# Ledger of designs, part 23: peptides against a protein of PDB entry 4GXB

Target 1, 277 residues: chain A of PDB entry 4GXB
Amino acid sequence: VPTEEVSLEVLLSNGQKVLVNVLTSDQTEDVLEAVAAKLDLPDDLIGYFSLFLVREKEDGAFSFVRKLQEFELPYVSVTSLRSQEYKIVLRKSYWDSAYDDDVMENRVGLNLLYAQTVSDIERGWILVTKEQHRQLKSLQEKVSKKEFLRLAQTLRHYGYLRFDACVADFPEKDCPVVVSAGNSELSLQLRLPGQQLREGSFRVTRMRCWRVTSSVPLPSGSTSSPGRGRGEVRLELAFEYLMSKDRLQWVTITSPQAIMMSICLQSMVDELMVKKS

## One batch from the design tools (peptide; made by RFdiffusion4, then SolubleMPNN)

Design b1_p10_7_s3 (from b1_p10_7, 5 letters changed)
Fold by OpenDDE base, seed 3:
Structure b1_p10_7_s3 (fold): chain B 277 residues (1-277), chain A 10 residues (1-10)
Amino acid sequence: as target 1 above (277 residues)
Amino acid sequence: EIVYENPVFE
């Protein structure tokens, strides 16, 4: 693609549009810096955020596809898909809520975290009780962003990324689940017929390894999962998990977001490595 | 197939 100046739209978690003028040849970091400059985010806080490729759903929610890599050209990455449903989103890219303290010290950083958190709550990514919801709304009405975040930090699945409903082979084969990544774990929520909502927690520190695989299912009549077109590529994330002492078991998640899940795992591992050094 | 080994596996 010839180098040209273009207007690129980057969305915040709440759907707010940030327009930046960049070159088609600008890499991910260049675009991120342009977005930061547009928002007046200081340079020392840029590293706490990343650009993500997402698919906007009909209801306006985002299905995360992947994190944009450093060598990528965001303009090309999004436009090459030739679909308006694909967007670039700015989101925080760390897991430990302790890093919020650094970001919250700046007005712009605080606003970004606040907007993201509000959105995550509204979308049901962060789980809240009725009473907690009332408290959050009260703080929102008072425009107390710091207090809002402090309360939110205590909530279940704060800082998690929630994925679209998918299928896992745990605890049973072809079990519908909702996967969330955060706090150095994958959370699998499921409801079996006639049972209460259950959550399986898979800590990253108990995963020996993981892999992403792709396959093209043969048109066998019966096993077309609802919503997948005939011949659609099937993506799977599998991880080998230490279930008990000296007992490893593979768990497989079938999801179009398997790549994003793997990226989350690697990101969580990287952050843990930094803490151990 | 790419397998990612976990360095923080305990």
Scores: peptide ipSAE 0.603, ipTM 0.965, DockQ to the pose 0.889
Fold by OpenDDE base, seed 5:
Structure b1_p10_7_s3 (fold): chain B 277 residues (1-277), chain A 10 residues (1-10)
Amino acid sequence: as target 1 above (277 residues)
Amino acid sequence: EIVYENPVFE
């Protein structure tokens, strides 16, 4: 793509549009810096955020596709898909809520976290009781952003990324599940027929390894994933999990977001590595 | 196929 100046739209978690003038040849960091500058986010806080490629659903929800890598050209990455449903989203890219303290010290950082958190609650990514919701709404009405975040930090799945409903082979084959990534784990929520909502927690520290596989079901093959047509690419995330002492078991998630899940795992691993160093 | 080994596995 020839280098030219373009206007690129980057969305915040709440759907707020940030327009930045960038070059088509600008890499992810360049665009991120442009967004930060537009928002007046300090340079030292840029590293707490990343750009993500998402697909905007009809209801306005974001289905995360992947994190934009350093070498990528965000303008090209999003426009090459030739679909307006794909967007670039700015979101915090760390998992440990302790880092919120650094970000919250700045007004812009605080606003970003607040907007993201509000959105995550509204979208059901953060799980809240009725009472908690009331408290959050009260704080929101008062625009008490710091207090709002402090309360939110205590909530279930705070800081998690929630994925679209998919299928896993755990605890049973072909179980419909909702996967969320956060707090150094993958959370699998499922409701089996006639049963209450169940959650399986898979801590990253108990994953020996993971892999992403892509396959095309053969016409004669019985491996048709529910809801996918013949010949559609099937993406799977599989991880080998330490279920108990000296017992490893593979868990496989079939999802179009398998790549994003893998990215989340790697990101969580990276963060844990930093803590261990 | 790429398998990601987890360095923080315990």
Scores: peptide ipSAE 0.603, ipTM 0.965, DockQ to the pose 0.881
Fold by OpenDDE base, seed 4:
Order: structure tokens, then C-alpha cells, then sequence
Structure b1_p10_7_s3 (fold): chain B 277 residues (1-277), chain A 10 residues (1-10)
């Protein structure tokens, strides 16, 4: 790809647009630095954020595709998809809320976390009660960002990444689920026919291993997979989980976001390794 | 097939 100066749009979680002038040959870190500079984010806080490739849905929500890798060229990565649905999003890239303390010390960092958190709540990624929602709205009206975040940090699924509805083979085959990643776990929310909503928590520390698999289903006259085109690639995330003492069981999630889920797992593992060291 | 072994597995 020829090196040219281009204007690249990077979105915040709330859809706010950040335009940066970069080279087509700029790597992920270069673009991230450009975004940071545009936002006046200090250099020492850049490492708390990453660039993600997302697909913008019709309702404006983001479906996370993957984290942009260090060697990638964000301009090329997004434009090569030849669809306006794909965007680059800036989001915090750590899991432990303790790191919020570092980020919140800076005005820009605080604003970024605030915007992300507001968006996550609005999109239902962070689960709130009616009373909690009232409290959050009050703080939002007062523009008390620090207090807002402190309250948000206590909420269920704070800091989680929520995925699109998909299918898992747990607790039974072809079970529709909503997966969320955070707090060193995968949370699977599911509702079986005639049953109440339930959640399965799969802690990363109890996953022996995981894998991502891609396959192309063969045409079948007895296909029960509506919405899947002929020859459409199927992605699966499978992990071997310690269900109980000395009992390992594979759990498989079928999702177009399987890659992103795997990236989240790796990221959580990496962070845990840092804590363990 | 690529399998990721988890170093923090307990």
C-alpha cells in the first residue's frame, strides 16, 4: 500500500468521532498515539487503551470484531473491508477496575472512562437496578464524573464486554446465550424454554485451554440453521473447563465474535499473569 | 488446530 497522508476516523464508545491525520503506513500504536494527541491524553496513559475493529449495527451499537494488533495498519485494516459498517473504536483495554484510578487522575482519561461507562450502561452492558439507574442519572445530571464512575465500578458487569446473542452447547445443545467477558470470566446468560434467565460464570482460572475454530458447513437438505448462507463460515470458541474437582468439560460457543472472545480471554490471562508475577 | 494453553489455570 502506498504511503499517503489520510484522515482517519476513530470513534469513542459513545460514537463520538475523533479525526486524526495519519499515514496509511502508520501502525496501530502510531494511530493510537495520534488519537491520544488529538484528545490530549498523556503518553503514560496510552497503554490503558486500545483500538478495536467493530461493526456498527443499524441501531448504532457496536459489535466488536477484534482488537487491532501492533503490526496492523489501522487504515488498511478498516478500509480493506470495503464496508462503511466497520469502524475503529477506542476503548480501555484492561480489566481490573483498580487501573481506573490511574486513568481517572487525568481529566482526559476521566472523560474517556466516563463516556465509555455511560455508553455501556445505555447499551445494557452494565447491569443496573432501577434505583441504581436513578442514582447514576442524578450523577450524570450533575456531571459528577468521578462519583459516577465510583458508583459504576460497583455495578454488575462493570468493565465487561458484551457480545451479540449467539449459541452455546451448554447447558444443552444449541442453547441461545448472551456472552460477556470481564472480571477474568466469561459470563453466559441464557434462558431455556419456559425457564427464567440464568447465568453461567466461567472463570478464566478454571479454563485449562481454549481454541477458535472456523468451518464451512456442507450443504444439507435438512439444515436447521436459519440465517446461515450456503458456505458461510462458522466460528466457534471452545474452552475446556474445570467443572468440578478432576472433571473437565468442553464448552463450545458458536459466534461470529469467537475471535474477539478469544482475544478477551488472552487479554484477561495476560493481566492475571502480571498480577501473579 | 491451535489450542491456547492457559498458564493461569488452577
Amino acid sequence: as target 1 above (277 residues)
Amino acid sequence: EIVYENPVFE
Scores: peptide ipSAE 0.603, ipTM 0.965, DockQ to the pose 0.873
Fold by OpenDDE base, seed 1:
Structure b1_p10_7_s3 (fold): chain B 277 residues (1-277), chain A 10 residues (1-10)
Amino acid sequence: as target 1 above (277 residues)
Amino acid sequence: EIVYENPVFE
């Protein structure tokens, strides 16, 4: 692609549009810096955020596809898909809520975290009780962003990424599940017929390894689950989990977002490594 | 097939 100046749209979690002028040859960090400059985010806070490729659903929800890598050209990455459904989103890229303290010290950082958190609550990524929801609404009406975030930090699945409904082979074969990544775990929520909502927690520290696989199913199977993306390609995330002492078991999640799940696992592992060092 | 070994496995 020839080097040209272009206007690139980057979305915040709440759908707010940020237009930046960049070069087609600008790498991810260059674009991120441009977005930060547009928002007046200080340079020392840029590292707490990343750019993500997402697919915007009809209801305006974002389905995360993958994190843009450092060597990528965001303009090319998004435009090459030739679909307006794909967007670039700015989101915080750390897991430990302790890092919120650093970001919240700055007005712009605070606003970004606030907007993201409000959006995550509205989308049901963060789980709230009726009473908690009332309290959050009250704080939102008062525009008490710091207090809002402090309360939100205590909520279930704060800081998690929620994925689209998919299928896992645990606890039963072909079990519909909703996967969320955060707090160094994969949370699998499921509702079996006639049963209450259940949650399985898979801690990253108990995963020996994981893999992403792609396969093309044979045309014979009518199991075109409507939730399978337009492509015939089936993606799976599998991880070997320590279920009990000296008992390893493979758990497989079938999802178009398997790549994104793997990226989350790697990111959580990386953050844990930093803490150990 | 790429398998990612977990360095923080306990």
Scores: peptide ipSAE 0.601, ipTM 0.965, DockQ to the pose 0.883

Design b1_p10_7_s4 (from b1_p10_7, 4 letters changed)
Fold by OpenDDE base, seed 5:
Structure b1_p10_7_s4 (fold): chain B 277 residues (1-277), chain A 10 residues (1-10)
Amino acid sequence: as target 1 above (277 residues)
Amino acid sequence: EIVFENPVFE
């Protein structure tokens, strides 16, 4: 792609549009810096955020595809898909809520976290009770962003990234699940027929390894995931998990977001490594 | 196939 100046749209979690003038040849960091400048986010806070490629669903929800890598050209990455449903989203890229303290010290950072959190609650990524929802709404009406975030930080799945419904082989074969990543874990929510909602928590520290695989189902082979026909690419995330002492078991998630899940795992691992250093 | 070994595995 020839180098030229273009207007690039970057969305916040709440769908707010940030338009930046960048070069088609600008890499992810360049675009991120441009977005930060547009928002008046301090340079020292840029590292707490990343750009993500997402697919906007019909209901306006975002299905995260992947994090844009450093070498990528965001303009090319999004436009090459030739679909208006693909967007670039700015979102915080750390997991430990303790880092919120650093971000919240700045007005712009506070606003970004607030907007993201509101959106996550509205989308059901953060799980709230009726009473908690009432409290949050009250704080939102008062525009008490700090207090809102402090309350939100205590909520279930705060800071998690929720994925689209998919299938896992745990606890049963071909089990419909909703996967969320956060707090150094993968949370698998499922509802088996006639049963209550269940959640399986898979801590990253108990994963020996993980892998992403791509396959094309054959007619005589294993059945494709629901909604995918024969010959469609099937992505899987598998991780070997320490279920109990000296008992490792593979858990496999079949999802078109398997790559994003893997990115989340790596990101959580990286953050944990920093803490150990 | 790419396998990611977890350095923080305990």
Scores: peptide ipSAE 0.594, ipTM 0.966, DockQ to the pose 0.863
Fold by OpenDDE base, seed 4:
Structure b1_p10_7_s4 (fold): chain B 277 residues (1-277), chain A 10 residues (1-10)
Amino acid sequence: as target 1 above (277 residues)
Amino acid sequence: EIVFENPVFE
């Protein structure tokens, strides 16, 4: 691709558009810096955010595809897909809410976290009770962003990334589940027929390893994975989990977002390693 | 197939 100046659109979690003028040859960090400059985010806070490739759904929600890597050219990465559904999104890229304290000290950082958190609540990524929702709404009306975030930090699945509905082989084969990643775990939510909502928590520290596989299934008269077209590439994330003492069991998730899930796992592992060092 | 071993496994 010839090097030229282009206008690139980067979205915030709430769908707010940030337009930046960059070169087609600018790498991920260059684009991120341009976005930061546009938002007046200080340089020392840039590292708390990343650019993600997402697919925008009809309802405006984002299906995260993957994190853009350092060597990538965001303009090329998004335009090469030849679909307007694909977008670049800015989001915080750490898991420990303690890092919020650093980001919140800056007005722009505070605004970014606030906007992201509001969006995550509205989309149901962060789980709230009716009473908590009323409290959050009150704080939102008062535009008390710091207090809003402090309350939000206590909520279930704060800081989690929620994936599209998919299928797992746990607790039963071909079980529809909703996976969320955060707080050094994968949360699998499911509702079996006639049953209440159940959640399985898989802590990263109890995963010996994980793998991503891709396959092309043969045509079949039946599909076991919702949202998958016949003959489409099937992605799976499998992890070997320590269920009990000296008992390892493989859990397999079939999802088009298997790569993104793996990226989340690696990111959580990396953050934990930093804490251990 | 890509396999990742977890260094923080306990």
Scores: peptide ipSAE 0.592, ipTM 0.966, DockQ to the pose 0.911
Fold by OpenDDE base, seed 1:
Structure b1_p10_7_s4 (fold): chain B 277 residues (1-277), chain A 10 residues (1-10)
Amino acid sequence: as target 1 above (277 residues)
Amino acid sequence: EIVFENPVFE
């Protein structure tokens, strides 16, 4: 792609559009800096955010595809897909809520976290009780952003990324599950026939390793993923988990978002390593 | 297939 000046649209978590003028040859960091400048986000807070490639669903929800890497050209990455469904989204890219304190000190940072959190609650990524929801709405009406975030930080799955419904082989074969990543874990929510909603927690520190695989099923093969046709590429995330003392077991998740899940795992691992250093 | 070893495995 020849180097040209272009207008690039970047979305916030709530769907707010930020238009920036960049070069087609600008790398991820260059675009991120342009977005930060447009929002008046200070330079020292840029590192707390990343650009993500997402697919916008019909209802306006975002299905995260992957994080844009440093060497990528965001304009090329999104336009090469030749579909208006794909968007670039700005979102915070750390897991430990303690880092919120740094971001919240700045007005723009506070606004970004607030908007993201409101969106995550509205989309059901953050789980709330009726009473908590009432309290949050009250704070939202008062536009008490700091208080809102402080309350939100205590909520279940605060800071998690929620994925589209998919399939896992745990606890049973071909179990429909909803996977969420956060707090150094993968949370698998499932409802087996005749049973209540239950959650399985897989801590990153108990994963010996993980892998991502891609395959093309044979035409005669079965499709375990709803809406996936025969012959379509199947992505899987598998991790070897320490279930008990000296007992390792592979858990496999079949999902188009397997790559994104792996990115989340790596990101959580990286953050944990920083804390240990 | 890409395999990632976990350095924070306990």
Scores: peptide ipSAE 0.591, ipTM 0.966, DockQ to the pose 0.910
Fold by OpenDDE base, seed 3:
Order: sequence, then structure tokens, then C-alpha cells
Structure b1_p10_7_s4 (fold): chain B 277 residues (1-277), chain A 10 residues (1-10)
Amino acid sequence: as target 1 above (277 residues)
Amino acid sequence: EIVFENPVFE
């Protein structure tokens, strides 16, 4: 692609549009810096955020496809898909809420975290009780962003990324689940027939390894991924989990977002490694 | 298939 100056749209979690003028040859970091400059985010906070490729759903929610890699050209990555449903989104890219302290010291950083958190709550990514919701709304009405975030940090699945409904082979085969990644774990929420909502927590530190596989199921197959037709490419994330002492078991998640899940796992692992060093 | 070994496995 010839190098040209173009206008690129980057969205915040709340759907706010940030237009930046970049070159088609600008890499991910270049675009990120342009977005930061547009928002007046200081350079020392840029590293706390990343650009993500997402698919905007009909309800305006985002289905995360993957994190844009350093070598990618965001303009090319998004436009090559030739579909308006694909967007580039800016989101924080760390897991430990302790890093919020660094980000929220800056006005722009605070606003970004606030907007993301509000959106995550509104979309049900962060789980809240009725009473908690009331408290949050009260703080929102008072425009107390710092206090809002402090309360939000205590909520269930704060900082998690929620994926679209998919299927897992745990606790039983072909079980519909909702997967969320955060706090160094994968959370699998499910409701079996006649049972209450259950959550399985799979800590990253108990995963020996994980893998992503791609396959093309035959039309005669009885199983299909949600939202996928027969014969379409099926992606799976599988991880070998330490269920008990010296007992490893594979858990497999079938999802179009398997790649994104794997990226989350690697990201969480990387962050844990930094803490241990 | 892409396999990732976990260095923080305990």
C-alpha cells in the first residue's frame, strides 16, 4: 500500500470517536501515539493502553477479535477486512488494578479508565448487585470519577474482558458458557438445566500450557460453534489445567474469539512474570 | 495448532 496520509477513526470503550491523521504506513505504536496526542494523554501513560481490533455488534457492543501487534499497520488491518463493522478500539492493557493508581493520577488517564469502567458495567462485563448499581449511579451523578473507580475496583470481574457466549467441554461436553478473562484467570459462567448460575475459575498459574487450534468441521457433524454454520472454520482454545494434586486435565473452549482468549492468557502471564522478576 | 508453555505454572 502506498504511503498516504489518511484519517483513521479509533473508538474508546464508550463508543467515543477519536479521529487521527496518520500515514497508511504507520505501525501500531505510531497510531497509538497519535491517539494519545489527540487525547492529550502523556507519553509515560501510553504503555498502559493498547489498540484492539473489534467487531461492533448490532447493539453497539464490541466483540474483541485481537490485539493489534506492534508490526501491524492499523489502517491496513482494519480496512482490509472491507466491513464497516470492524473497528479499532483503545483500551487499557494491564490486569492488576494497582496500575490504575498510576493512570488515574492524570486527568486524561482518569477519564479513560472511567469511561471504560462505565461501559463495562453497562454492558454487564462487571457484575454488580442492585445496591452496588445504585451506589455507582450516585457517584456518576456526582461526577466523582475517582471514587467511582475505587468502588468499581472492588466489584466482581472488575478489569475483566467478557467474551461472546460460546461452548466448552467442561463441566460437561458442549456446555454453553460465557468466558471472561481477568485477574490472572479465565472465568467460565454457565447454567446447567434446572441449576443455578455457576462459575468455574481457572487460574493461569495452574495452567501448564494452552493451545489454539483451527479446524473445518464436516457438514455432517452434529456440533457447531455458536453463530457458526456447518463447515465453517472452528477455533478452539484448550488449556491443560491442574485440577488437583498431580492431576492435569484438558479443558477446551470452542469460540471464534479463541485467538483473543489466547492473547489474554499470554498477556496475563507476561504481567505475572514482571511481578515475579 | 499453536502451543504455549506457561512459565508461571505452579
Scores: peptide ipSAE 0.593, ipTM 0.966, DockQ to the pose 0.903

Design b1_p10_8_s1 (from b1_p10_8, 6 letters changed)
Fold by OpenDDE base, seed 4:
Structure b1_p10_8_s1 (fold): chain B 277 residues (1-277), chain A 10 residues (1-10)
Amino acid sequence: as target 1 above (277 residues)
Amino acid sequence: EVVFENPVFE
């Protein structure tokens, strides 16, 4: 791709558009810096955020595809898909809410976290009770961003990424689940027929390993996965989990977002390693 | 098949 100056749109979690002038040859960090400059985010806070490739759904919700890697050219990465549904999104890229303290010290950082959190709540990524919702709305009306975030930090699935509904083989085969990643875990929410909502928490520290696989279903196979056209690529995330003492079990999630899930796992692992170190 | 070993596995 020839090096040219282009206008690139980067979205915040709430859909706010940030237009930056970059080169087509600018790498992820270059674009991130441009976005930071546009937002007046200080350099020392840039590392708390990353650029993600997402697919915007019809309702405006974002389905995270993957995190843009350092060597990537964001302009090329998004435009090569030749679909307007794909967007680049800026989002915080750490998991431990303790890092919020660093980001919140800056006005722009605070605003970014606030906007993201509001969006996550609105999209149901963060789970709230009725009373909590009332409190959050009150704080939002008062534009008390710090207090809003402090309350939000206590909420269930704060800081999590919520994935599209998918299928897992746990607790039983072909079980519809909603997966969320955060707090060094994968949360699998499911509702079996006639049962209450259940959540399986899979802590990263109890995952021995994980893998992502892609396969093309054979047309002759009786396993017509509903909703997948013949020949569509099937992505799976599988992890080997320590269910109990000396008992390892593979859990497999079938999802188009398997790659993103794996990226989240790696990111959480990396953060844990930093803490351990 | 790419398998990621978890260094923080306990």
Scores: peptide ipSAE 0.585, ipTM 0.964, DockQ to the pose 0.857
Fold by OpenDDE base, seed 2:
Structure b1_p10_8_s1 (fold): chain B 277 residues (1-277), chain A 10 residues (1-10)
Amino acid sequence: as target 1 above (277 residues)
Amino acid sequence: EVVFENPVFE
């Protein structure tokens, strides 16, 4: 791709558009810096955010495809897909809410976290009770961003990334589940017929390993991935989990977002490694 | 097949 100056659109979690002028040859960090400059985010806070490739769903929600890698050219990565559904999104890229303190001290950082959190609540990524929702709305009306975030930090699945409904083989084969990644875990929420909502929590520290596999179903075969037709690529995330003492068991999630899930796992692992050092 | 070993496994 020849080096040219182009206008690139980067979205915030709430859909706010940030237009930046970059070179087609600019790598992910270059684009991220351009976005940060446009937002007036200080350099020392850039590392708390990343660019993600997402697919905008019909309802306006984002289905995260993957985190843009350092060597990538965001302009090329998004335009090569030749679909307007694909967007680049800026989002915080850490898991421990303690890092919010570093980001919140800056006005722009605070605004970014606030916008993201509002969006996550609105989209149901963060789970709230009716009373909590009322409290949050009150704080929104007052535009008390810090207090809003402090309350939000206490909420269930704060900081989690929620994935599209998919299928897992746990607790039983072909279980419809909603997977969320955060707080050094994968949360699998499911409702079996006639049962209450159940959640399986899989802590990263109890995962010995994980893998992503790609397969093409046979023409006569059915895909277990919701919304995918026959013959489409099937992605699976499998992790070997320590269920009990000396008992390892593989858990497999079938999802077109398996790659993103793996990226989340690696990211959570990386963060934990930093904490251990 | 690519397998990711978890260094924080306990």
Scores: peptide ipSAE 0.584, ipTM 0.963, DockQ to the pose 0.880
Fold by OpenDDE base, seed 1:
Structure b1_p10_8_s1 (fold): chain B 277 residues (1-277), chain A 10 residues (1-10)
Amino acid sequence: as target 1 above (277 residues)
Amino acid sequence: EVVFENPVFE
């Protein structure tokens, strides 16, 4: 692609559009800086955010595809897909809510976190009780963004990334699940026939390793899963988990978002490593 | 196949 000046649309979590003029040859960081400048986000806060490639569903929800890497050209990455449903989204890219304190000190940072959190609640990524929802709405009406975030930080799955419904082989084969990543874990929500909604937690510190695989099933052996995207390609995330003392077991999630799940795992691992250093 | 080893495994 020839180097040219282009207009690139970047969305916030709530769907707010940010238009930036960039070069087709601008890398991810260059585009991120342009977005930050447009929003008046200070340079020292840029590192708390990343650009993500997402697929916008018909209802406006975002299905996260992957994080844009440093060497990528966001304009090329999104336009090469030749589909208007793919978007670039700005979102915070850390897991520990303690880092919110740094971001919240700035008006723009506060607004970004607030907008993201409101969106996550509205989309059901953050789990709230009726009473909590009432409190949050009250704070939202008052536009008390700091207080809103402080309350939100205490809620279940705050800071988590929720994936589309998919399938896992745990606890049973071909079990429909909803996976969420956050707080150094993968949370698997599931409802078995005749059972109440239950949640399984897989802590990153108990994963010895993980892998992503892709395959093309034979027509006669094709398995349909709700979380499987269109097409014949099947993506799986598998991790070897320490279930108990000296007992490792592989858990496999079949999802078109397996790559994104792996990226989340790596990101959480990286953050934990920083804390240990 | 690429396997990611976890350095924070305990």
Scores: peptide ipSAE 0.582, ipTM 0.963, DockQ to the pose 0.853
Fold by OpenDDE base, seed 3:
Structure b1_p10_8_s1 (fold): chain B 277 residues (1-277), chain A 10 residues (1-10)
Amino acid sequence: as target 1 above (277 residues)
Amino acid sequence: EVVFENPVFE
């Protein structure tokens, strides 16, 4: 693509549009810096955020496709898909809530975290009780952003990324599940027939390895993943998990977002490595 | 297939 100046739209978690003028040849970091400048986010806070490719669903929710890589050209990456459903989203890219302290010291950083958190709650990514919801709404009405975040940090699945409903082979074959990534784990929520909601927690530190596979199932083959027909490309994330002492077991998640899940795992691992060093 | 070994595995 020839180098040209273009207007690129980047969305915040709440759907707010940020328009930036960039070159088609600008890489991910260049675009991120442009967005930061537009928002007046300090340079030292840019590293706490990343650009993500998402598919906007009919209800306005975002289905995360992947994090944009450093070598990518965001303008090309999004426009080459030739669909208005695909968007570029700015979101925080760390997992440990302790890093919120660094970000929320700045007005713009605080606003970004606040907007993201509000959105995550509204979309059900962060799980809240009725009473907690009331408290959050009260703080929101008072525009107490810091207090709102402090309360939110204590909530179930704060900082998690929630994926679209998919299928796993755990605890049994072809189980419908909702996967969320955060706090150095994958959370698998499921409800088996006649049973209450269950959650399986898979800590990253107990994963020996993971892999992403792509396959094309035959029409007469295994069941298709939700939203995919037989014969269509199926993505799977599989991880080998230490269930008990010296007992490793593979868990496989079938999801179009398998790549994004893998990116989350790698990101969580990277963050843990930093803490360990 | 792409396999990732986990360096923080315990």
Scores: peptide ipSAE 0.584, ipTM 0.963, DockQ to the pose 0.919

